# Ledger of designs, part 42: peptides against a protein of PDB entry 4ASU

Target 1, 270 residues: chain A of PDB entry 4ASU
Amino acid sequence: ATLKDITRRLKSIKNIQKITKSMKMVAAAKYARAERELKPARVYGVGSLALYEKADIKTPEDKKKHLIIGVSSDRGLCGAIHSSVAKQMKSEAANLAAAGKEVKIIGVGDKIRSILHRTHSDQFLVTFKEVGRRPPTFGDASVIALELLNSGYEFDEGSIIFNRFRSVISYKTEEKPIFSLDTISSAESMSIYDDIDADVLRNYQEYSLANIIYYSLKESTTSEQSARMTAMDNASKNASEMIDKLTLTFNRTRQAVITKELIEIISGAA
Target 2, 83 residues: chain B of PDB entry 4ASU
Amino acid sequence: FTFASPTQVFFNSANVRQVDVPTQTGAFGILAAHVPTLQVLRPGLVVVHAEDGTTSKYFVSSGSVTVNADSSVQLLAEEAVTL

## One batch from the design tools (peptide; aimed at target 1 S142 E206, target 2 P43)

Design b2_p18_7_s3 (made by RFdiffusion4, then SolubleMPNN; from b2_p18_7, 7 letters changed)
Fold by OpenDDE base, seed 2:
Structure b2_p18_7_s3 (fold): chain B 270 residues (1-270), chain C 83 residues (1-83), chain A 18 residues (1-18)
Amino acid sequence: as target 1 above (270 residues)
Amino acid sequence: as target 2 above (83 residues)
Amino acid sequence: SAELEAAVRAALERAAAR
């Protein structure tokens, strides 16, 4: 490589490093906010899931319609965030299909559709776009819940798949159950909840769905921002190492060129 | 007893004496060992009676309340403010 | 911002291929 080529490459990598450092700082700021907002959201969301855990709601085996909701975002450069959710969705869809269930998919965030479009296009009901630009609000979750409930797809049970935040360096893809109103109302274990009006139960279920979606969005957002911060940090470190290597190569090449020129001058071959 | 909004936690697995909640069917008091029930909230006043005799008041918007068989209670409001 | 992300991704991919 000529000195010119090395210099050009060095300049390019230095520019990339500046960009990745800037992106790291932006991700760090978004992460700090997301983590703060996740604390109450987790209590709220886990509280909403408590009924389903305690009531041990079972879906009859003759019921075949299953909904999978994958939660991620539209934004890239966050490591394995999207692929992890998509992998779990594929696994769940395959298991359900093997059990003779009908599977439909909802994608929260355009990246889910991008990954699954070729293999699962016929199973998609809807994809929600414009996810991840702003922190998710309860209003956003309510819109998603409402659209799902109004989709006309009468699922019996479902699964919401998202990345749960563990720490700055760790997330885990998890699945939580979603139940239809009919499944909840017909569940034997719900008999202990006496004197529940049908309208009350319907409204309760609407809140429950919105609550779970909101929780999932908050977990996903925090996980995504932490993963992006880590990815940008790693990219910046890798760029730094490459800059060091190229700088050494540049110095060696420059010395070799100078030596060659000196030899040519001394030998009279100039 | 857990009482939270999407943005704030007021109680997290706390022991309380009584919680008065505004529901669409009317206000009811949740006592220790209350029968399991599901209700939806109407805008109104929540009153939490602590074991030490202290009383806290909150205004809530819409939401849900769950009383489970294990006496755990989840009060989940869309919006809530301390009064 | 989307353009910047695309540019960064493209630049990172080019840098890795090299």
Scores: peptide ipSAE 0.027, ipTM 0.860, DockQ to the pose 0.014
OpenDDE base, seeds 1, 3, 4, 5: peptide ipSAE 0.018, 0.023, 0.027, 0.026; ipTM 0.821, 0.824, 0.825, 0.871

Design b2_p18_7_s4 (made by RFdiffusion4, then SolubleMPNN; from b2_p18_7, 8 letters changed)
Fold by OpenDDE base, seed 5:
Structure b2_p18_7_s4 (fold): chain B 270 residues (1-270), chain C 83 residues (1-83), chain A 18 residues (1-18)
Amino acid sequence: as target 1 above (270 residues)
Amino acid sequence: as target 2 above (83 residues)
Amino acid sequence: SEALRAAVREALERAAAR
């Protein structure tokens, strides 16, 4: 490589490093906010899931329609965040299909669709786009919940798959159950909840779905921002190492060029 | 007793004497041995009676309340403010 | 010798400018 080539490459990598450092800082700010907002959201979301855990709602085996909701975002450069969710979705879809279930998929965030489009295109009902630019709100979750309920797909049960935040360096892909109104209303374990009006139960289920989606979005966002911060830090470090290596190469090449020119001068003067 | 909104936690697994909630079917008081029920909140006042005799008032929008067989209660409001 | 020194200096300056 010529000195010019090395210089051009150095300039390019330095620019990339500036971008990755900036992105790291942005991700760090978003992470700090997301973590703060996750605290109440977790209490809220876990509180909503408490019914399903305590009531031990079981879907009859004869019910065949299953909905998988994968929660991620539209934005890349966050390590394995999207691939982990997609992997779990694929595994769940395969297991359900092997059990003779009909599986439909909803993607929250465009990245899920991008990964699964070729293999699962026929199973996709809808993909929600424009996820991840702003922190998710309860309003956003409510819109998603409403669209799901109005999708015309009468699922019996479902699974919401998302990354649960553990720490700045750790997340875990988890699955939580989603039940249809019919499944909840017909569940024997719900018999202890007496005098529930059908309209009340419908409204309750709508809130429950919105709550779970909201919770999943908050967990996903926190995990994503943390992973992005780490990915950008790693990219910045890798760029730094490459800059150091190229700088050494530049210095060596420069010395070689000088030596060659000196030899040519000496040889030409003789 | 857990009382939270998406953005704020007021009570987290706390022991309380009574919680008065505004529901679509009417306002009712939840005591420690209340039968399991599911209700939807209407806009109104929540009154929490603590074991120490203190009362706290909140305004809530929509949401849900769950009373479980284990006497745990989840009051989940879309919006809630301390009054 | 002086001409060679001048040529070497010029070459070093060109190499430093690259």
Scores: peptide ipSAE 0.019, ipTM 0.825, DockQ to the pose 0.004
OpenDDE base, seeds 1, 2, 3, 4: peptide ipSAE 0.016, 0.010, 0.010, 0.018; ipTM 0.816, 0.822, 0.821, 0.825

Design b2_p18_8 (made by RFdiffusion4)
Pose (drawn by RFdiffusion4):
Structure b2_p18_8 (pose): chain A 181 residues (1-270 with 5 gaps), chain B 83 residues (1-83), chain P 18 residues (1-18)
Amino acid sequence: ATLKDITRRLKSIKNIQKITKSMKMVAAAKYARAERELKPARVYGVGLIIGVSSDRGLCGAIHSSVAIIGVGDKIRSILTFKEVGRRPPTFGDASVIALELSIIFNRFRSVISYKTEYSLANIIYYSLKESTTSEQSARMTAMDNASKNASEMIDKLTLTFNRTRQAVITKELIEIISGAA
Amino acid sequence: as target 2 above (83 residues)
Amino acid sequence: AAATEEFRETLEERVKEK
């Protein structure tokens, strides 16, 4: 309730809001990179339960939608392939998955809407390239919604700060008048 | 005729005369009228004879060539670089 | 690179077997 507590909380939530907004544009830039590389990947990959995701969270209902194997550390987290989503998926990564060894992944449509031999590694590559394009755009909206929630929280606390600031001024003033009188 | 690597796409549904291709057993020159076959590649060159008579030379490390029941061929390699 | 070379060699062995 003290001004010091409110000033500390404002700076704390502002830090979260700046970070979540900073990841909105990052997901927007990485999504633009992912879609640029998805066009040649879609024309490349055309011709047992495999779950395709990533280690990196904060992407909304992507890991929860997809329901030994399992690519993406967050899919084993419910009940393996690790270290994906940090860097764009290469064909070599799809090759290692095939080397260690009917498939579920998130297919890219737009920014809002989604759906859940040598040839076998091409399907794993197709899923990896589709997945990260899906993971990034979903994260773009997840951090956009978080930036909105943190801003609404700052507005509510600013009104509290103005009430407390007024209440401190009047209290100090009363202590002066009474001390005089 | 479709030729693509994971990185870049060279030809998108040609519309081409013939394509020389490296295969595990020697080499195969795929004409417009070729038998439906499924083949796997080896380290070798790919020569693309354009419809206007010109030539295109690339290199292939590995992959697959697929010629369907119709006059359609899809050639895909892990890496294809010039030169 | 090395993993891709090992995967290519494994596929070449399977094709030779066939």

Design b2_p18_8_s1 (made by RFdiffusion4, then SolubleMPNN; from b2_p18_8, 13 letters changed)
Fold by OpenDDE base, seed 5:
Parts: sequence; C-alpha cells; structure tokens
Structure b2_p18_8_s1 (fold): chain B 270 residues (1-270), chain C 83 residues (1-83), chain A 18 residues (1-18)
Amino acid sequence: as target 1 above (270 residues)
Amino acid sequence: as target 2 above (83 residues)
Amino acid sequence: SEAVAKFREALAAAAAAA
C-alpha cells in the first residue's frame, strides 16, 4: 500500500470514529431517558398482565388462529436487537405450525419485515413503520392496538415478542400472551369475574392490548438504546485500534520510502 | 393495590383500606376481599384510603380496574394526577 | 383521543371549581 492509500484509509476511519462516537453519545442520552421512563412503564405493564397470570387463561386446543407480534424498531446499528426478536418469532411460528395452528405476524418496526419478509411474507398482516425515532408513547401503543383490532383477523390467542431490558449490557427476548375478546369471555377461569358487561369487557381488552404493547415498546426501546450505545462504543474502540495500527504502518512505510530515495540518490539511479 | 399510569406509579403492591374508583357503570368502593371484577374507568376522582387513615385524591382520565380473587387490585389509568 | 380531551376538560373544570 502506498503512503497515499494509507493516509486515505486513516482519514476514512477517523471520520467513521467521529460518527460512532457521536452516535454513542446520542444513544447514551436516549438510554438514560428510556431507563427512567421504563420504571413506571414496567409497573404499569406488569400490572396489566396480572389478570392473565392470575386467571390462568387457557386457549382451547381446537382453536387454531395465532397472532405473533414482533416488537423492534426501524433503526439499525444496535447489535442483535432485531435478529433476536426475529429468531424467536421464527421459532414460535415453526412450533405453532407444527402444532397445526394458523400463524399471522405483525411487525412493529420495519426491521422485522426486512428480516422475515422473504420467508414469512404470506404470514404478515401489517408492519408498523416509523418506530424508534422518538420515544414511544401510550398514544402510539393505542394506535397499534386499534389497528390490530381493526385488522379483521380473528385470532384466538397471540404472543408479543420483545426484548426485555435487564441491564446496560444485557437484554432478554421474551414472550407475553395476548388473548382475543372471545377467548377471555369463554375462559372457564374467568367465571369468577362473572356479570361483566360485554361492552365493559371489550373496552377492558382494548386497554389491555394497548398496555402490553406500550410496555413492550418501552422495554424494547431501552434495550435497543443500551445495545446501540454498546455497539457504538465497541465500534469506536475498534476504529481507534485500527488507527493505531495504520499509523504504525504509515510510519514504517514512510521510513522505507525515505531509505529507498536515499539509496537512489547515492547510487545515482535517480 | 397497584395504581399507575404509563408514566407514574402512585401505589405499588401497597396495602390500603379502601379505594373509590369512577367506572363507566358507576363509582364503587373496593374493600378488602372485594368480589373479583373487571371495570373500565371514566374520567373522575379516585380516592385512596390508607390503613393509617390518610386519604389521597387523584383525578384519572380512562383506564381499567382489576380486582382479583387473591384481593390484589390493579388500577391502571391512561392519565392520572394527584389532587 | 376523545378520552384525553374529556380528561383535559374535566381537569380544567375541577381546577375552576377549587
């Protein structure tokens, strides 16, 4: 490699390092906010799921329609955030298909579609785009919930798959159940909640769906920002190491060029 | 008793004496060992009576109330403010 | 949301009554 080539590469890597450092700082700020906002969101979301855990709602085996909601975002450069969700979605879809279930998929965030479109295009109902530019709000979750309920797909049971935040260096892809109104209303374990007005139950279920979506978005966002921060930090460190190596190569090459020029001068061949 | 909005937690697995909630079917008081029920909130006043006799008032927009067989209660409001 | 609008209206009314 010529001195010119090394210099060009150094300049390029230095520019990349500046970008990755900037992205790290942005991700760090977003992570700090997301982590603070996740605390109440987790209490809220876990509270919403309490009914399903306590009532032990079971879907009859003869029910075949299953909905999978994968939660991620539109934005890349966050490690395995999207691929982890997609991997679990694929596994769940395969298991359900093997059990004779009909599976439909909703993607929250464009990255889910980008990964699964080729293999699962026929199973996709809808993909929600424009996820991840701003922190998710309950309003956003409500819009997604409403669109799902209005999709015309009459699922019996579903699952929402998202990355739960554990720490700045760790997340876990998890699955939470979603149930249709019919499944809840017909569940034997719900008999203790008798005399509930059908309209009340419908509205309750709409809130429940919005609540779990909101919770999943908050967990996903926090996990994503943390993962991005880590990825950008690693990229910046790798760039730094490469800069150091190339700088050494540059210095050695420069010395070799000087030596060659001196030999040419001394030999009269120049 | 858990009372939260998406952005704020007011009570987290707390023991309370009574909670008065505004529902679409009418306001009702939740006491210890209340019959399991599901309700949706209407805009209105929530009153929490603590075991120590302290009464706290909140204004809520919409949401849900769950009373479980184990006497656990989840009050989940879309928006809530302390009064 | 219509519910949010009603909430804001109710909040304003409550503030005016206090």
Scores: peptide ipSAE 0.037, ipTM 0.862, DockQ to the pose 0.052
OpenDDE base, seeds 1, 2, 3, 4: peptide ipSAE 0.008, 0.016, 0.019, 0.019; ipTM 0.832, 0.848, 0.852, 0.854

Design b2_p18_8_s2 (made by RFdiffusion4, then SolubleMPNN; from b2_p18_8, 12 letters changed)
Fold by OpenDDE base, seed 3:
Structure b2_p18_8_s2 (fold): chain B 270 residues (1-270), chain C 83 residues (1-83), chain A 18 residues (1-18)
Amino acid sequence: as target 1 above (270 residues)
Amino acid sequence: as target 2 above (83 residues)
Amino acid sequence: SEAIEEFNKKLAEEEAAR
């Protein structure tokens, strides 16, 4: 490589490092906020899931329609956040298909569609875009829930797949169940809940879906920001190492050029 | 007893004497041995009676309440404020 | 954004080639 080539590469990497450092700081600020907002959201979301866990809601095996909701965002540069969700979605879809289930997919965030479009395009119902620019609100979750309920796809059960936040350095891709109104209404385990009006149950299910979606969004956001912070830190460190290596190469190459020029001068070879 | 909104937790797995909730079917008092039920909240007052005799009042906009067979209660309001 | 993604891709490729 010529001195010019090395210099150009050095300049490029230094610029990238500046950007990654800036992005790290932005991600850190967003992470701190997301973590604070996740605390109540987790209590709220886990509370909403309590019924399904305690009542042990089961979908009959003869029911074939399954919905997979993958939760991520539109924004990249966050390590394996999107690929982890997509991987689990693919695995779940394959398992369900092998079991003779009909599988439809909803992507929350454009990155899910970007990853799965080629292999699963026919299974996609809808993709929600404009996710991850602002912290998710309950209103956002309600909009998604409403759209799902109005999609016309009469699923029996579903899975919402998202990254659960563990710590600043750790997340886990998890799955939580979602159930249709018909599945909940027909569940034998619901018999202990006496005299539930059908309209009440419908409204309850709508809240439950919105609650779970909201919870998943909050977990996903916190996980994403922490992962982005880490990814940008790693990128900055890698850039630093590359700068050091290229600087050494530059210095060596410069000395070689000088030596060559001196030899040419001494030898009279122009 | 768990009482939370998306943005605030008021009670998390707490022991309470009684919770009065505004439901679409009417005001409902939840006692420790209440039968399992699912209800939807209407806008109104939630009153939490603690074991120590203290009473806390909240206004809720909407949401759900679940009373489980194990006597656990999840009161999940879309919006809630301390009164 | 694209430049960063390309950079990260190259870094990942370099790490994988290690």
Scores: peptide ipSAE 0.021, ipTM 0.872, DockQ to the pose 0.011
OpenDDE base, seeds 1, 2, 4, 5: peptide ipSAE 0.017, 0.018, 0.018, 0.018; ipTM 0.856, 0.859, 0.864, 0.876

Design b2_p18_8_s3 (made by RFdiffusion4, then SolubleMPNN; from b2_p18_8, 12 letters changed)
Fold by OpenDDE base, seed 3:
Structure b2_p18_8_s3 (fold): chain B 270 residues (1-270), chain C 83 residues (1-83), chain A 18 residues (1-18)
Amino acid sequence: as target 1 above (270 residues)
Amino acid sequence: as target 2 above (83 residues)
Amino acid sequence: DEAVKKFNEKLAEEVAAS
């Protein structure tokens, strides 16, 4: 490589390092906010899931329609955040298909679609874009819930797959159940709730769906920002190492050029 | 007893004496060992009666309330404010 | 070098999307 080439590469990597450092700081700020906002969201979301856990809602085996909701975002540079969700979605879809179930997919965030488009395009119902620029709100979750409920796909059971935040250095891809109104209303374990008005149950289910989506978005966002912060830190370190290596190469190359020039001068070959 | 909005937690697995909630079917009080039920909230006043006799009032918008067989209660409001 | 290229591409994409 010529000195010019090395210099160009150095400049490029230095610029990248500046960008990654900046992105790290931005991610750190967003993470701090997300983590703070996750605390109440987790209580809220887990509270919403309590019914399903305690009532042990089960879907009859004869019901074949299954919905998978993958939760991520539109934004990259966050390590394995998107691929982890996609991997679990693929696994779940394959398992369900092997069990003879019909599987449809909803992607929250464009990255899910980007990863799964080639292999699962026919199974996608809808992809929600414009996710990840701003912290998710309950309104956002409500919109997603409403669109799902109005999609016309009469699923029996579903799964929402998202990254649950553990710590600044750890997340885990998890799955939570989603049940249709019919499944909830017909569940034997719900018999203790029999005197519930149908309209009330419908509204309750709508809230439940919105709640779990909101929760998943908050978990996902926190995980994503943390992962991005880590990814940007790693990128910055890698850039630093590369800069050091290239600098050494530059110095060696420069010495070689100088030596060559000196030889040419001394030899009169110039 | 858990009472939360998406953005704020008011009670987290707390023991309370009674919770009065405004539902679409009417306001009712949730006591210890209340029968399992599911309700949706209407805008209105929530009153929490603590074991120590303290009463707290909240205004809530829409949401849900769940009373489980194990006597656990989840009050989940879309919006809630302390009064 | 390939890793760097890939990263640069992703970075460019992210910057463009931000």
Scores: peptide ipSAE 0.091, ipTM 0.910, DockQ to the pose 0.013
OpenDDE base, seeds 1, 2, 4, 5: peptide ipSAE 0.088, 0.083, 0.089, 0.089; ipTM 0.902, 0.908, 0.915, 0.912

Design b2_p18_8_s4 (made by RFdiffusion4, then SolubleMPNN; from b2_p18_8, 14 letters changed)
Fold by OpenDDE base, seed 3:
Structure b2_p18_8_s4 (fold): chain B 270 residues (1-270), chain C 83 residues (1-83), chain A 18 residues (1-18)
Amino acid sequence: as target 1 above (270 residues)
Amino acid sequence: as target 2 above (83 residues)
Amino acid sequence: DEAVARFNAALAAAVAAA
């Protein structure tokens, strides 16, 4: 490689390092906010899931319509955040299909659609875009919930798949169940909840869905920002190492060029 | 007893004596060992009676309340403020 | 060479996301 080539590469890597450092800082700020907002959201979301856990709602085997909601975002450069969700979605879809279930998919965030487009395009009901630019709000979750409920797809059971935040260095892709109004109302385990007005139950289920979606969005966002911060840190470190190596190569090459020029001058071969 | 909004937690797995909630069908008092039920909140006043005799008041915009067979209660308000 | 390839892949991903 010529000195010019090395210099060009050094400049390029240094510029990339500046970008990755900047992105790390932005991700760090977003992470700090997301983590703060996740604390109440987790209590809220886990509280909403309590019914399903305690009632042990079972979907009859004859019920075949299953909905998979994958929760991610539109934004890249966050390690395995999107691929992890997509992988689990694929696995779940395959398992359900093997069991003779009809599977439809909702993607929250464009990255889900991007990954699954070629293999699962026919199973997508809707993809929600513009996810991840702003922190998710309960209003956002409500919109998603409403659109799902109004989609005309009468699912019996569903799965919401998202990355649960563990720590700044760890997330876990998890699945939580979602149930249709009909499945809840017909569940034998729900018989202990007597005298529930049908309208009340409908409204309750709308809230429940919105709550779970909101929770998943908050978990996903926190996981994503943390993963992005880590990814950008790693990229910055890798860039630093490469800069050091190239700088050494540059210095050696420069010395060699100087030596060659000196030899040419001394030898009169110029 | 858990009482939270999407942005704030008021009670997390706390033991309380009574919770008065504004439901669409009227005021509902949740006591110990209340029968399992699901309700939807209307905008109104939530009153939490703690075991120590303290009473806390909250205004909620909407939400849900769940009373489970194990006597756990989840009060999930869309918006809630302390009064 | 492998580190460079990983970096280039990450960069390509970064540029595609910008």
Scores: peptide ipSAE 0.086, ipTM 0.902, DockQ to the pose 0.012
OpenDDE base, seeds 1, 2, 4, 5: peptide ipSAE 0.030, 0.018, 0.019, 0.025; ipTM 0.878, 0.862, 0.874, 0.882

## One batch from the design tools (peptide; aimed at target 1 G139 V143, target 2 L41)

Design b2_p19_1 (made by RFdiffusion4)
Pose (drawn by RFdiffusion4):
Structure b2_p19_1 (pose): chain A 181 residues (1-270 with 5 gaps), chain B 83 residues (1-83), chain P 19 residues (1-19)
Amino acid sequence: ATLKDITRRLKSIKNIQKITKSMKMVAAAKYARAERELKPARVYGVGLIIGVSSDRGLCGAIHSSVAIIGVGDKIRSILTFKEVGRRPPTFGDASVIALELSIIFNRFRSVISYKTEYSLANIIYYSLKESTTSEQSARMTAMDNASKNASEMIDKLTLTFNRTRQAVITKELIEIISGAA
Amino acid sequence: as target 2 above (83 residues)
Amino acid sequence: AAAEEAVEEFAKAVQEAHA
């Protein structure tokens, strides 16, 4: 309730809001990279339960929608392939998955809407390139919603800070008048 | 005729005369009227004879060539670079 | 590096399967 506590809390939530807004544009830039590389990947990959995801969270209902194998560390987290989503998926990554060894992944539609031999590795590559395009755009909205929630939280606390600031001024003033009187 | 690597796409549904292709057994020159076959590639060159008579030369490390029941061919390699 | 080696091993395995 003290001004010091409110000033500390404002700076704490502002730090979260700046970071979540900073990841909205990052997911927007990485999504633009992912869609530019999805066009040649879709024309390349045309011709057992495999779950395709990533280690990196903060992407909304992507890991929860997909429901030994299992690419993406967050899919084993419910009940394996690790270190994906940090860097864009290469064909070599799809090759290692095929080397160690009917498929579930998130297909890219737009920014809002989604759906859940040598040829076998091409399907894994097709899923990897589709999933990261899906993972990034979903993260763009997840951090946009988080930036909205943190801003609403700052507005409520600013009103508290103004009430407390007024209450401190009047209290100090009363202590002066009384001390005089 | 479709020719693509994971990185870039060279031809998108040609519309081409013939394509020389490296295969595990020697080499195969795929004309417009060729038998339906499924083949796997080896380290070798790909020569694309354009419809206007011109030539295109690329290199292929590995992959697959697919010619369907119709007059359609899809050639895909892990890497294709010039030169 | 390791991914490039895995690609070479996988290509060999595909060629051996069609041998």

Design b2_p19_1_s1 (made by RFdiffusion4, then SolubleMPNN; from b2_p19_1, 12 letters changed)
Fold by OpenDDE base, seed 1:
Structure b2_p19_1_s1 (fold): chain B 270 residues (1-270), chain C 83 residues (1-83), chain A 19 residues (1-19)
Amino acid sequence: as target 1 above (270 residues)
Amino acid sequence: as target 2 above (83 residues)
Amino acid sequence: DEKERAVRELQELVAAAAA
């Protein structure tokens, strides 16, 4: 490579490093907000799931319709956030299909569709876009829940897959169950709640779905911003290392050129 | 007893004497060893009676309340404010 | 074109960092 080529590459990488540093700062700010907002959201979401955990609701084996909701976003440059969710969705879909279940998929965030569109396009019911530019609200979750409930797909059981936030350096892809109204109403373990009005139960399930979606969005957002911050930091470090290497190469090349010129002068070849 | 909205936590696994909740089927009081039930909230007043006799009042919008067999209670309001 | 190239290079750096 010529000195000119090396210089051009150095300039390019330095500019990229500036961008990654800026993106890191933006991600850090968004992460800080997301983490604060996750605290109450987690209490709220875990509270919403308490019934299903305590009642130990089971779906009969003869029921075949299964819904998978993958939660991510539209935005990239956040490490394995999207691929981890997609991977688990794919695994779950394959396992369910092998068990003779019918599987339908909903993607929250366009990245899920982008990853799975070729292999699983026929299973997709809907993809929700415009996720990740702003923090998700309960209103957003309610809209998603309502659309799912009104989709006409009569699932028996489902799962929502999302990245749960652990720490600034760790997240875990998790699955939480979702159940249809019919499944809940027919569950033996729900017999202690038998005096509940059908309309009340329906409304309760609507809130439950909205609640878990909201919770998953908040977990996902926090995980994503943290992962993006880390990714940008790592990118900045990689850029720095590359700059150092190229600088060394530049210096060596420059010295070689000078030496060659001196030899040519001394030898009379110049 | 857990009482939270999506954005704020008022009680987290706390012990309380009684919680009065406004439901679509009517207002009722949740006491110790209350029978398991599921209800949907209507806009109205929530009153929490602490064991020390302190009473706290809240206004809630829509939401849900769950009383489990183990006497745990989850009050989840879409919106809630302290009065 | 230059912007697109820069974006690709950024993506590569990020991908390399994630590996």
Scores: peptide ipSAE 0.206, ipTM 0.910, DockQ to the pose 0.013
OpenDDE base, seeds 2, 3, 4, 5: peptide ipSAE 0.028, 0.031, 0.073, 0.026; ipTM 0.883, 0.889, 0.905, 0.890; seed 3 fails the geometry check

Design b2_p19_1_s2 (made by RFdiffusion4, then SolubleMPNN; from b2_p19_1, 10 letters changed)
Fold by OpenDDE base, seed 4:
Structure b2_p19_1_s2 (fold): chain B 270 residues (1-270), chain C 83 residues (1-83), chain A 19 residues (1-19)
Amino acid sequence: as target 1 above (270 residues)
Amino acid sequence: as target 2 above (83 residues)
Amino acid sequence: SEKEEAVEKFNELVAAANA
């Protein structure tokens, strides 16, 4: 390689390193915020899920319609965040299909669609785009919940799949259940709850769905920012190593060029 | 007793004497051993009566309240503020 | 172009970091 080539490569990688470092810092800031905001969101979301756990709601076998909601974002450069969710969605869809269930999919974030569209296009109901530019709000979750409820797909039960934040270096893709109003209303385990007005139950379920979606978004966001921070850090380190290698090559090549020039001068061949 | 909004936790698995909540069907008090129920919140006043006799007041918007068979209570408000 | 090459290298670095 010529000195010019090496110099160009060095410049390019140095610029990349600057970008990755900057992105790391941005991700770090967003992560810190997300983590703070996740604390109450987790209490809120787990509180909403408590009913389903305590009531042990079961869907009858004759109920065949299952909705899978995958939660991620539109934004890349965050390791396996999107692929992990997509992988679990695929697995769940396959398992449900094998069990004779009809499966439909909702993607929160364009990356889910990007990964699954080719293989699962017929199963997609809707994809929510413009996710991940700003921290998710309860309003955002409510919009998603409303759109889901208005989709016209009368599911019996569903699964929301998202990355749960564990630590700055760890997340886990998890699944939480969602149930249709009919499923909740007909669940035998719900009999211990006093006669609940149908309208009350409907509204309750709507809030529950929004709550769970909000929770999943907050978990996902925190996980994503952490993963991005790590990915950008690793990229920066890789760039640094490459810069070091190229610098050594540059120095060696420079010496070789100088030597060649000197020989040409001395020999009178120039 | 858990009382939270999406952005703030007021009580997390706390023991309280009584919680008064505003529901769409009317306000009711949640005491120990209250029967399991599900309700939806209306905008209004939440009053938490602590075991020590102190009371705390909150304004809530929409949301839900769950009383479970194990006497656990989840009060989840879309918006809530301390008064 | 040089820019395209840089983007490609960036993607490679990121991919390697994520592997």
Scores: peptide ipSAE 0.030, ipTM 0.864, DockQ to the pose 0.013
OpenDDE base, seeds 1, 2, 3, 5: peptide ipSAE 0.022, 0.022, 0.036, 0.040; ipTM 0.850, 0.859, 0.858, 0.878; seeds 3, 5 fail the geometry check

